# Ledger of designs, part 70: peptides against a protein of PDB entry 5JXT

Target 1, 319 residues: chain A of PDB entry 5JXT
Amino acid sequence: SLLPKKEINVYIGMSEMQVKWYQKILEKDIDAVNGAGGKRESKTRLLNIVMQLRKCCNHPYLFEGAEPGPPYTTDEHLIYNAGKMVVLDKLLKRIQKQGSRVLIFSQMSRLLDILEDYCVFRGYKYCRIDGSTAHEDRIAAIDEYNKPGSDKFIFLLTTRAGGLGINLTTADIVILYDSDWNPQADLQAMDRAHRIGQTKQVVVYRFVTDNAIEEKVLERAAQKLRLDQLVIQQGRAQVAAKAAANKDELLSMIQHGAEKVFQTKGAFGTMAEKGSQLDDDDIDAILQAGETRTKELNARYEKLGIDDLQKFTSESAYE

## One batch from the design tools (peptide; made by RFdiffusion4, then SolubleMPNN)

Design b2_p15_2_s4 (from b2_p15_2, 5 letters changed)
Fold by OpenDDE base, seed 1:
Structure b2_p15_2_s4 (fold): chain B 319 residues (1-319), chain A 15 residues (1-15)
Amino acid sequence: as target 1 above (319 residues)
Amino acid sequence: SRRPIVKLENPPPPP
């Protein structure tokens, strides 16, 4: 029988470079961030800010002119300048030692370009599929990854491209490097490894930048998932989950952690204390804290009814 | 490659 998947949110502090770029994004649109635009502020402008903040949470090198150079090098700076890369680098070493194989999902094909350079730098053999990959090349990549005795450790996928019904049960670890706004897209990604033919315990690590917009993206996705489940169970087909965040919701998401980001002169959390020098004990502490916060998040939404789940709690960033 | 200068229109095949 297929074992239940284990899902763990991994909460990760920003690097010093991420904090500086996060501040710069907020400062550039400070009037919108402070709500000074009022009813005249466009939803499109707020969505653009959200997208830039999510890029920052993934990697600062997603911005033009952010990467140190010329000369442009592939070196340790690719890792230590992004909190998610520092944790990924340690986690992949552990996973490889365990004889596991990994699917890494992102919403951003440009992040996969960074992860390719990282894989080459660390000597990890990999496959890649994104939205631009031709059908024949997708088949070839899947077959190369799934072949008996494949030396390909990592499969890099965009969440949408990985959602297309493919079987990757030769992997037992799934890393969601970022989250989709639609929790069903992430579930479909996990289900590439968590299918009939899987012989191992599937573990899913969901990376979440702590004290940043990604916490609110995760909360909204969890709320939507619970609402979708309750609507199906109760037969209330008319309760269309408000799929799109309103302006006030987007503003609250942008403001979340912004004050603490502005007050911060360096990195966040374990990234401030150890930076790239995280050891195995630090990773265990991050995973244990993440497992606790994951249980708390799930328990919060499991207790809510349909009517409560339809209310977005605009907890302001000042609470 | 992510490098601004090495925007290969076609990414090299994975090694």
Scores: peptide ipSAE 0.095, ipTM 0.548, DockQ to the pose 0.050
Fold by OpenDDE base, seed 4:
Structure b2_p15_2_s4 (fold): chain B 319 residues (1-319), chain A 15 residues (1-15)
Amino acid sequence: as target 1 above (319 residues)
Amino acid sequence: SRRPIVKLENPPPPP
């Protein structure tokens, strides 16, 4: 029988470089961040800020001129400059030692470019599929990864490219390096490993930058998922979940953690305390804290009715 | 690599 998947949100602090770039993004558009544009603020401008903040949460080298160089190197700086990379690097060592194989999903093909360089740097054998991968090359990569005795440890995928019904049950670990706005896209990604033919416990690690926009992306995705479930259960197909965030929702998401980011000198959380020097105990602590926060997050939305889940008021979840 | 990478012969010591 297929074991139920275990899902853990892994809450990760920003590196010092991420904090600096996050500040710069907010400062560049400070009037929009403060809501000073009011009704005149374009949804497009807010969506651009959201996109830049999400890039920052993934890796600062997604910005032009962020990577130190020339010469551009593949070295430890590729890891320590992004909190998610620090956690990923330690987690992958553990996963490999356990004899597991891993799917890594991202929304950003440019992040997969960084992850390819990281895989080469660490000597991890990998496959890659994104939205630009030809159909034949996609089949070849899947077959190479799924081959009995495959030496490919990692499969790098864009979430949407991985959603296309492929079977990757030869992996038992799924890392969502970032989250889709549509929780169904992430579920479809997980279901590449969590399917008939899986023989192991599938574990899903969802990376979430703590005190940043990604927490609100996750909350919104969780609300939507619960709403979709309740709509299906109640047969109320007419509850069109407002699929697109409004301006006020986007603004609230941008503002989340912004004050603390401006006040912060250096890194956040475990990244401030240990930086790249995380040990196995630190990873266990991060995973345990993540498991607790995941349960708390789920418990918040499980108690909410359809009407409450339609209100993207962060306030009503704290009353 | 998809990044413009020059491998340094002597990587700087880790900070």
Scores: peptide ipSAE 0.079, ipTM 0.570, DockQ to the pose 0.119
Fold by OpenDDE base, seed 5:
Structure b2_p15_2_s4 (fold): chain B 319 residues (1-319), chain A 15 residues (1-15)
Amino acid sequence: as target 1 above (319 residues)
Amino acid sequence: SRRPIVKLENPPPPP
């Protein structure tokens, strides 16, 4: 029988560079962040802020002029300037030593470009699929990854491109580098490894930037997933449609952790103490804390009924 | 690199 997948949210602090860029994003649109626009504030403006903050949580080099240079190099700066990369770099070493193979999913093809450069820099053999990958190249990449004795350690995928019916059961580790607004897209990504033909325990690591927009993206995704499950179980198909975040929810998400980000002069959370010098014990502590917070998050939403989940989404779903 | 940055190849380590 297929073993149940283990899901762990990995809560990661921002690097010093991420904090500085996160502050700049908030400061640029400070009136919108403070809710000063009221009913006149554009939902599109708030969505743009959310997207910039999510880019910052992924990697500051997603912004033009953020990468140090000239000269532009592929070096340790690609890692230490993003908290997720610091944790990823340590985690991949552990995963490789265990004889595991890993799928890495992101919403952002431009982040996969960074991860591709990182793979080359670390000497990790990889495959890649994104939304621009031709059908033939997609088949070739899957076959190259899945072949017996494949030396490909990592598969880099956009969540949507990777979600489409492919079998990647030759991997046993899944890293969600970021989360989709639709939790079903992330589940579909996990199900590429967690499927008939898997012989190992699938472990899913979901990276979440702590005290930032991504924590609220995760909470909303968890709430929506629970609502979708309850709606399916109760046969009430009409409830699933109110999934678009309203202005007040987007504003609340943008404001989450903003004060603490403005007060922070250096790195944040897990990155403040050790920075890029995380050891194996620091990774174990991050994973243990993540497992605890994951259980707490799940337990919070498991107790809620459809009406409670809808109120929490409808206070956030006034279009 | 697919990044829109002209990667100068890392200069060989100084001899």
Scores: peptide ipSAE 0.204, ipTM 0.646, DockQ to the pose 0.081
Fold by OpenDDE base, seed 3:
Structure b2_p15_2_s4 (fold): chain B 319 residues (1-319), chain A 15 residues (1-15)
Amino acid sequence: as target 1 above (319 residues)
Amino acid sequence: SRRPIVKLENPPPPP
């Protein structure tokens, strides 16, 4: 029988470089961040800020002029300049030692370019599929990954390209490096490993930048998923939750953790304390804290009715 | 590398 998947949100502090770039993004549009534009503020402007903040949470090298050089090399700086890369690097070593195989999903093909260079740098054998991958090349990559005795450890996928009906049950670990705005896209990604033919316990690690916009992206995705479940259970098909955040929701998401980011000199949390020197105990602590916060997040939304889940209330997440 | 900066310094040899 297929074992239920274990899902763990992995809350990760920003690196010093991420904090610096996060501050710069907020400062560049501080009037919009402070809500000074009021009703006149463009929803498109807020969406642009959200997209830049999400890039920062993924990797600062997604910005022009962020990568150190010349010379422009792939080295340890590719890891230590992004909190998610520091945790990924330690986690992949553990996963490999356990004899597991891993799918890594992202929304951003440009992040997969960074992860590809990282795989080469660490000597990890990988496959890749994104939105530009031809159908034939996609089949070839899947077959190469799934073949008996495959030496491919990692599969790099964009969430939407990897969500398209493929079977990757030869992997037992799923890393969501970032989250889709649609929780169903992430579920479809997980279901590539969590499917008939899987023989292992599937574990899903969802990376979430702590004290940043990604916590609010996660909360909104969890809220939507619970709403979708309740609508199905109650037969109320007409409760199409407006899939797009309103301006006030976007503003609240942008403001989340912004004050603490401005006050921070250096890195956040475990990244400030240990940086790239995370050990196995630090990873266990991060995973345990993540498992606790994941249970708490789910328990908050399980108590809410349909009417409460239709309202994005920033306040009701703190009571 | 597919990263823009690294790709500019080390363009793959033309096919």
Scores: peptide ipSAE 0.341, ipTM 0.780, DockQ to the pose 0.055

Design b2_p15_3_s1 (from b2_p15_3, 8 letters changed)
Fold by OpenDDE base, seed 3:
Structure b2_p15_3_s1 (fold): chain B 319 residues (1-319), chain A 15 residues (1-15)
Amino acid sequence: as target 1 above (319 residues)
Amino acid sequence: SAEELRRLQKKLAAE
């Protein structure tokens, strides 16, 4: 029998470099961030801010001129300059020691380029598929990963490219490095490992930058997922959740944690305390805290009806 | 661009 997948949100603080870049993104468009544009503010402008903040949460080297150099070398700076990389680096060592194999998903092919550099730097053997990968090369990569005795530890995928019905049941760990706005895309990614033929407990780690826009992306995705489930259960096909965030929703998402980011000198949370010196106990604490917050998040949306789930209430997190 | 330079340097280092 296929075991239920275990899903854990892993809440990760920003590095010092991420905080600096997050501040710069907000400052560059401070009038839009403060809602000073009102009804005249373009949705496109807000969507651009959201995209830049999400890039920052993934890795600061996604910005031009952020990578240190010349010379442009792959070194420990690739890891310590992004909170997600610090956690990933420790988590992958543990996963490898356990004899597990890993799918890593991202929305951003340019993040996969950074993850390739990281894999080479750490000596991890990997496969890669993204939206640009030719059909024949996709088959070859899947076959190379799935072959008996494969030495490929990691499969790097864009979430949408990995969603294309492929079987990767030879992996038992899924890392969602970022989240899709559509929770169904992430589910389809998880279902590459969590499928008939899987013999292990599938564990899904969803990386979420704490005190940042990604918490609101996650909340919105969880809300949408619950709404989709209720609509299916109640046979109410016409409750098309407004798939696109409105301006006020986008503004609320941009503003989330912004004040604390502006007040922060250095890194956030465990990244400020330990940085790249995270040990196994620190990882266990992060995972345990994440498991608790995941249960709380799910329990919040399980109590809501269809009408409540159709309203993006920024404040309903506090009632 | 710095990104193009990075890609070029990595290509040259892998050769």
Scores: peptide ipSAE 0.036, ipTM 0.711, DockQ to the pose 0.281
Fold by OpenDDE base, seed 5:
Structure b2_p15_3_s1 (fold): chain B 319 residues (1-319), chain A 15 residues (1-15)
Amino acid sequence: as target 1 above (319 residues)
Amino acid sequence: SAEELRRLQKKLAAE
C-alpha cells in the first residue's frame, strides 16, 4: 500500500542580502506599501510588489545587478546569499546520504537556472523540465531520470510543468522551493512522486521564508485548500473560493513582516546566527520547528467551517 | 543581454 506523504513546512530566515533587497523593494514603493494610495492604488501595482517580494524570498540573483560580477562565476555566494539555498544545500547532502532521490519544484524557471548552476557547482547530476521544454525533450528527461540505475539525483521542475500527469515515483523526496497561489498545483506536483509505484515514504519539504510575504502566501493557500475540500465534501460547487486576492489582502500580505524587515540590519533567525555554517543539528532544529508550525497551521484551518474560511482574512490568523 | 553574458561566462568557467 502507498504510505501517506509527510509534508513539512520549512521556515527559513532571509540572508543579509535578501533582507537588503526586500527593504529596497518595499522602499521603492513605500506609498503603496503604507496604503497611502487609497482607492487609486492599482491592484496591478500591488501584484507587482508581491511578485518582487516572492523573487527576493527565492533568490536575490533574480534581480538585475544582484549577482556579483562581471566576471560572473558560480561559487559559495550562490548559496549563502539565499536562506533557501543554505538549507537546500545541507538538506540535499542528507537526502543523498540516505540514498533518496529528489524532485525540486519552483514557480520560477529563472530560479531553476540558478539551481542548475548550483547542481553543476556541487556536482549533482540532474534533469530539468519547465514550461518551455519541448515535448520530446520532456519525455527524454523523464525517461533518463526514471531509468533503472539512473545516476540523476535531482529533477528540477516548474510546478506547472511537473503537474502534467508524469510519473516520477523513482523519487521519494519532494522539495517545493516556493508555493503556488493554487494549492492544487503543489498537490499535483507532490503526486508525481506520491503515486502507485512508489515504494518509499514520500516526504515533502515546503520552503517558506519566515517573517515575509511567503508566510501569507502559505496561509492563503492552506485556507483555499481547506475551503476546496469542504466544498467538495458538502457538494456546494457554488462556493468559488475567490481565486484572486483583493487589494486589501494583497496590501496586508505585503505589510506582513515589513516592520521587522526594516528594523533588521543583518540576516534573520538561524541565518543571522549561523549563516552558511548550519550544521546537522541546526537543520534538525529547523525541521522540528517546521513540523510543529505545520501541525499548528493545519489545526487552525481544520476547525473552521466554510463560512469562517470565506470570511477569514490574514489578520484573523494571528488572533 | 546581461543574463546571456552570465550564462556564457559561467559555462566557460565550468569548462
Scores: peptide ipSAE 0.174, ipTM 0.819, DockQ to the pose 0.585
Fold by OpenDDE base, seed 1:
Structure b2_p15_3_s1 (fold): chain B 319 residues (1-319), chain A 15 residues (1-15)
Amino acid sequence: as target 1 above (319 residues)
Amino acid sequence: SAEELRRLQKKLAAE
């Protein structure tokens, strides 16, 4: 029988460079961030801020002029300038040593470009599929990865491209480098490894930037997932979860952690203490803390009924 | 493009 998948949220602090870029994004639209735009502030502007903040949480080199150069080089700066890369770099070494194989999912094809540079720099053999990959090239990449005795350690995928019914049961580890707004897209990505033919315990690591917008993205996704489950169970088809965040919800998400980001000089959390010098004990501590917070998050939404789950309680960013 | 230049420079440095 297929073993249940283990899902762990991995909460990661921003690097110093991410904090600086996060501040710049907020400062550029400070009137919108403070809610001063009133009724005239467009939902589109807030969505744009959300997208820039999510890019920052993934990697600062997603912004023009952020990468050191010219000349542009791949070096340790590619890793230490993004908290997720620092954790990924340590986690992949452990996973490889365990004889596991990894699917890495992102919403951003441009992040996969950074991850390709990283794979080359570390000497990791990989496959890649995104939304632009031709059908024949997708088949070839899947076959190369799934081949008996394949030397391909990593498969890089956009979440949407990975959702297309492919079988990747030759991997047992899934890393969600970022999250989809739709939790079903992430589940479909996990189900590429967690499927009939899997012989190992599938472990899913979901990277979440701590004290940033990604925590609120995760909370909304968890809320939606629970609501979808309850609607299916209760046969209440009419409860179309308002899938799109309203303006006030988007503003609350943007404001989450913003004050602390503005007050911070340097990096956050373990990134401030250790930076790129994370050891195996630091990774174990991050994973253990993540497992605890994951259980707490799930327990929060499991107790809520349909009516409570429809009320987005904007806990004010100031409580 | 600046992005194309970046990719080209990184490729040449890896060769």
Scores: peptide ipSAE 0.149, ipTM 0.808, DockQ to the pose 0.598
Fold by OpenDDE base, seed 2:
Structure b2_p15_3_s1 (fold): chain B 319 residues (1-319), chain A 15 residues (1-15)
Amino acid sequence: as target 1 above (319 residues)
Amino acid sequence: SAEELRRLQKKLAAE
């Protein structure tokens, strides 16, 4: 029988470089961040800020001039300059030692380019599929990954490209490097490994940059998922339509953790304490804390009714 | 482009 998937949010601090770039993004549009634009602030401008902040949470080398060089090298700096890469690097070593195989999903094809450089640097054999991958190359990559005795450890996918009904049950670990605004896209990605033919316990690690915009993206996705479930259960089909964040919601997301980011000199959390030198105990602590926070997040939205879930207010989660 | 140079340099270093 297919075991239920285990989902764990992995809350990760920013590296020093990420904090510096996050500050620069906020400072560049400080009037918009402070809400000084009011009704005149373009939703498009706020969406752009959100996108830049999400890029920063993924990797600072997604920005022009952030990667050291020329000459450009693939070295330890690719890892220690992004909190998610530090955790990923340790987690992949553990996953490999366990004899597991892993799907890594991202919204950003340019992040997959960084992950390819990382895979080559660590000697991880991988496959890749994104939105630009030709149909024939996609079939070839899936077949190469799924073949008996495949030496491919990692499959790199964009979340949307991975959502296309493919079977990847030869993997038992799923890493969501970032989250989709639509929780159904992430579920569809998980269902590539968590499907008929899976013989192992599927574990899903969702990376979330702590004290940053990604925490609010996750909360909104969890709220939406619960709302969609309740609407289906109650037969109220009309409620599902407000999928897009409004200006005030976007502004609140941008402002989340911004003050603490401005006050911070250096890295956040475990990244400040140990930098890139995380040990196995540090990873266990991060995963345990993540499991606790995941349960708390789910429990928060399970108690809310449809009317509460329609209101995107941080306050409505505490009443 | 700087990106093409980056890709080329990284490829050559991996060979």
Scores: peptide ipSAE 0.133, ipTM 0.801, DockQ to the pose 0.554

Design b2_p15_3_s2 (from b2_p15_3, 9 letters changed)
Fold by OpenDDE base, seed 4:
Structure b2_p15_3_s2 (fold): chain B 319 residues (1-319), chain A 15 residues (1-15)
Amino acid sequence: as target 1 above (319 residues)
Amino acid sequence: SLREERERQKKEMAA
């Protein structure tokens, strides 16, 4: 029988470089962030800020002029300048030692480009599929990954490209490097490994940047998922969750953790304490804290009714 | 390679 998947949100502090870039993004549009711009800031402007903040949470090298160089080299700086990369680097070593194989999903093809550089730098054999990958090349990559005795440890996928019904049950670990706004896209990604033919316990690690917009992206996704489940269960199809965040929701998401980010000098959390020098105990602590927070998050939304889940209440964090 | 293209794009953006 297929074992239930284990899902763990992995809460990760920003690196010093990420904090600096996060501050810079907020400062550039500070009037927007404060809601002080007397002109109705376009929903488009807020969506652009959200996109930049999400890029920052993924990797600062997604910004022009952020990568050190010339010469542009792949080195340890690719890892230590992004909290998610620091955790990923340690986690992948553990996963490999356990004889597991891993799918890494992102919303951002440009992040997959960074992950390719990382894989080459660490000597990890990988496959890649994104939205631009030709159909024949997708088949070839899947077959190369799934073949008996494949030396391919990592499969890099965009979440949407990986959602296309493919079988990757030869992997037992799934890393969601970032979250989709649609929780169903992430579920579809997990279901590439968690399906008939899987013989191992599937573990899903969802990376979430702590004290940043990604916590609100995750909360919104969890809220939507629970709402979708309740709507299906109750037959209340008319309660279409407003699929798109409104302006005020976007503003609230942008503002989340912004003050603390402005007050922060250096890195956040474990990244401030250990930086790139995370050991196995630090990873265990991060995972255990993540398991706890994941349970708390789920328990919060499980108690909410449809009416509560329709309200994007920032307030329910303070009651 | 995609890496070579990324490195090229980086060089073009740095110029």
Scores: peptide ipSAE 0.067, ipTM 0.680, DockQ to the pose 0.164; fails the geometry check
Fold by OpenDDE base, seed 2:
Structure b2_p15_3_s2 (fold): chain B 319 residues (1-319), chain A 15 residues (1-15)
Amino acid sequence: as target 1 above (319 residues)
Amino acid sequence: SLREERERQKKEMAA
């Protein structure tokens, strides 16, 4: 029988470079961030801010002029300049030592380019599929990864490309490097490893930048998932969860953690204390804290009814 | 290598 998947949110602090770029993004649109634009603030502007903040949470080198150079080099700076890369680098070493194989999902093909550089730098053999990958190349990559005795450790996928019904049950670890706005897209990605033919315990690590917009993206995704489940269970198909965030929801997400980001000099949390020098105990602490917060997040939404889940509780960061 | 190609592309985009 297929074992239930274990899902753990991994809450990760920003690097110093991420804090600097996150501040810069907020400062560039400070009037929008403060809600001073009122009725004049376009939903498009808020969506653009959200997209830039999510890029920052993934990797600062997604911005023009952020990568150190010329010369442009693939080195340790690729890792220590992004909190998610620091945790990923330690986690992958552990996973490899355990004899596991890994699917890494992202929303951003340009992040997969960075992850390819990282894989080459660490000597990890990998496959890649994104939205631009030709059908034949996609089949070849899947077959190369799934073949008996495959030396491919990592499969890099965009979440949407990975959602296309493929079987990757030869992997037992799933890393969601970022989250989709639609929790069903992430579930579909997990189901590439968590399917008939899987013989191992599937573990899903969802990376979440702590004290940043990604925490609110995750909360909203969890709320939506619970609402969708209750609507199906109650046969109330007409209560379509509003798929798109409104302006106030977007503003609340942008404001989340912004004050602490502005007050921060350097990195956040364990990234401030240890930087790239995380040890095995630090990783265990991050995973344990993540497991606790994951249970708390799920328990929060499991107690809510449909009417409560339809209200986005904008606890304003300013109360 | 794929790395060298990406480093070249980054250099070309920054020039």
Scores: peptide ipSAE 0.041, ipTM 0.673, DockQ to the pose 0.162
Fold by OpenDDE base, seed 5:
Structure b2_p15_3_s2 (fold): chain B 319 residues (1-319), chain A 15 residues (1-15)
Amino acid sequence: as target 1 above (319 residues)
Amino acid sequence: SLREERERQKKEMAA
């Protein structure tokens, strides 16, 4: 029988470089961040800020001129300059040691480009699929990954491309490097490994940058997922969950953690204390804290009715 | 693109 999947949010501090770039993004549009534009502020402007902040949470090298060089090198800097990469690097060692195989999903094909460099640097054999991958190449990559005795450890996928009905039950670990605005896209990605034919316990690690916009992206996704479930259960098809965030919601998301980011010198949390020197105990602590916060987040939304779930709450689920 | 630039440099270093 298929075992239930275990999903754990992994809350990760920003690196020093991420904090610096996050500050620069906020400072560039400080009037919009402070809500000074009021009703005149463009929703498009706020959406652009959100997208830049999400890029920063993923990796600072998603910005032109952020990567050290020329010459550009593939080295340890690719890891220590992004909190998610530091955690990923330690987690992948553990995953490999236990004889597991892993799917890594992102919304950003440009992040997969960085992850390819990382895989080469660490000597991890991988496959890749994104939205630009030709149909024939997609089939070939899936077959190469799924073949008996495949030496491919990692599959790199964009969430949308990986969600398209494929079977990847030869992997038992799923890493969501970032989250989709639509929680159903992430569920569809998880269900590539968590389906008929899976013989192992599927574990999903969802990376979330702590004290940043990604916490609010996660909260919004959890809220929407619960709302969708309740609407289905109650047969209230007319409750179109307003799929698009309003201006006030976008502003609240941008402002979340911004003050603390401005006050911070260096990295955040465990990244400030240990940086790239995270050990196995540090990873266990991060995973345990993440499991607790995941339960708390879910418990918050499980108690809410449809009317409550239609309201965006500015209150952090983690405060 | 950032990728194209990085890939160009990798090829230049491997040459």
Scores: peptide ipSAE 0.373, ipTM 0.862, DockQ to the pose 0.192
Fold by OpenDDE base, seed 3:
Structure b2_p15_3_s2 (fold): chain B 319 residues (1-319), chain A 15 residues (1-15)
Amino acid sequence: as target 1 above (319 residues)
Amino acid sequence: SLREERERQKKEMAA
């Protein structure tokens, strides 16, 4: 029988470089961040800020002029300059030692380009699929990954390209490097490993930058998922979840953790204490804390009715 | 890096 998947949110502090770039993004549009634009502020401007902050949470090298160089050499700086990479680097060593195989999903093909350089640098054999991958190359990559005795440890996928009905049950670990605004896209990604033919316990690690916009992206996704479940369960197809965040929601998301980011000198959390020198105990502590916070997050939304879940207020997240 | 090589190739193809 297929075992239930275990889902753990992995809350990760920003590196010093991420904090610096996060501050820079907020400062560039400080009037919009402070809500000074009021009703005249464009939704497009706020969406652009959200996109830049999400890029920062993924990797600062997604910005032009952020990467040290030229020459652009792959070295330890590719890892220590992004909190998610520091955790990923330690987690992948553990996953490999356990004889597991891993799917890594991202919304950003440009992040997959960074992950390719990382895989080469660490000597991890990988496959890649994104939205630009030709159909034949996609089949070839899937077959190469799934073949008996495949030496491919990692599959790099964009969430949407990887979500398209493929079987990847030869992997038992799923890393969501970032989250989709649509929780169904992430579920569809997980279902590539978590389906008929899986023989192992599937574990899903969802990376979330702590004290940043990604916490609010996650909360919104969890809220939407619960709403979708209740709508299906109650047969109330008419409850159109307001699919798109309004301006006030976007502003609230941008403001989340911003004050603490401005006050921070250096890195956040475990990244400030240990940086790239995380040990196995640090990873266990991060995973345990993540499991606790995941249960708390789920329990918060499980108690809410349809009417409560339709109200995206900061207050309804605390009730 | 593979990224640098890809960007170089894109520039060479666009030139």
Scores: peptide ipSAE 0.331, ipTM 0.858, DockQ to the pose 0.067

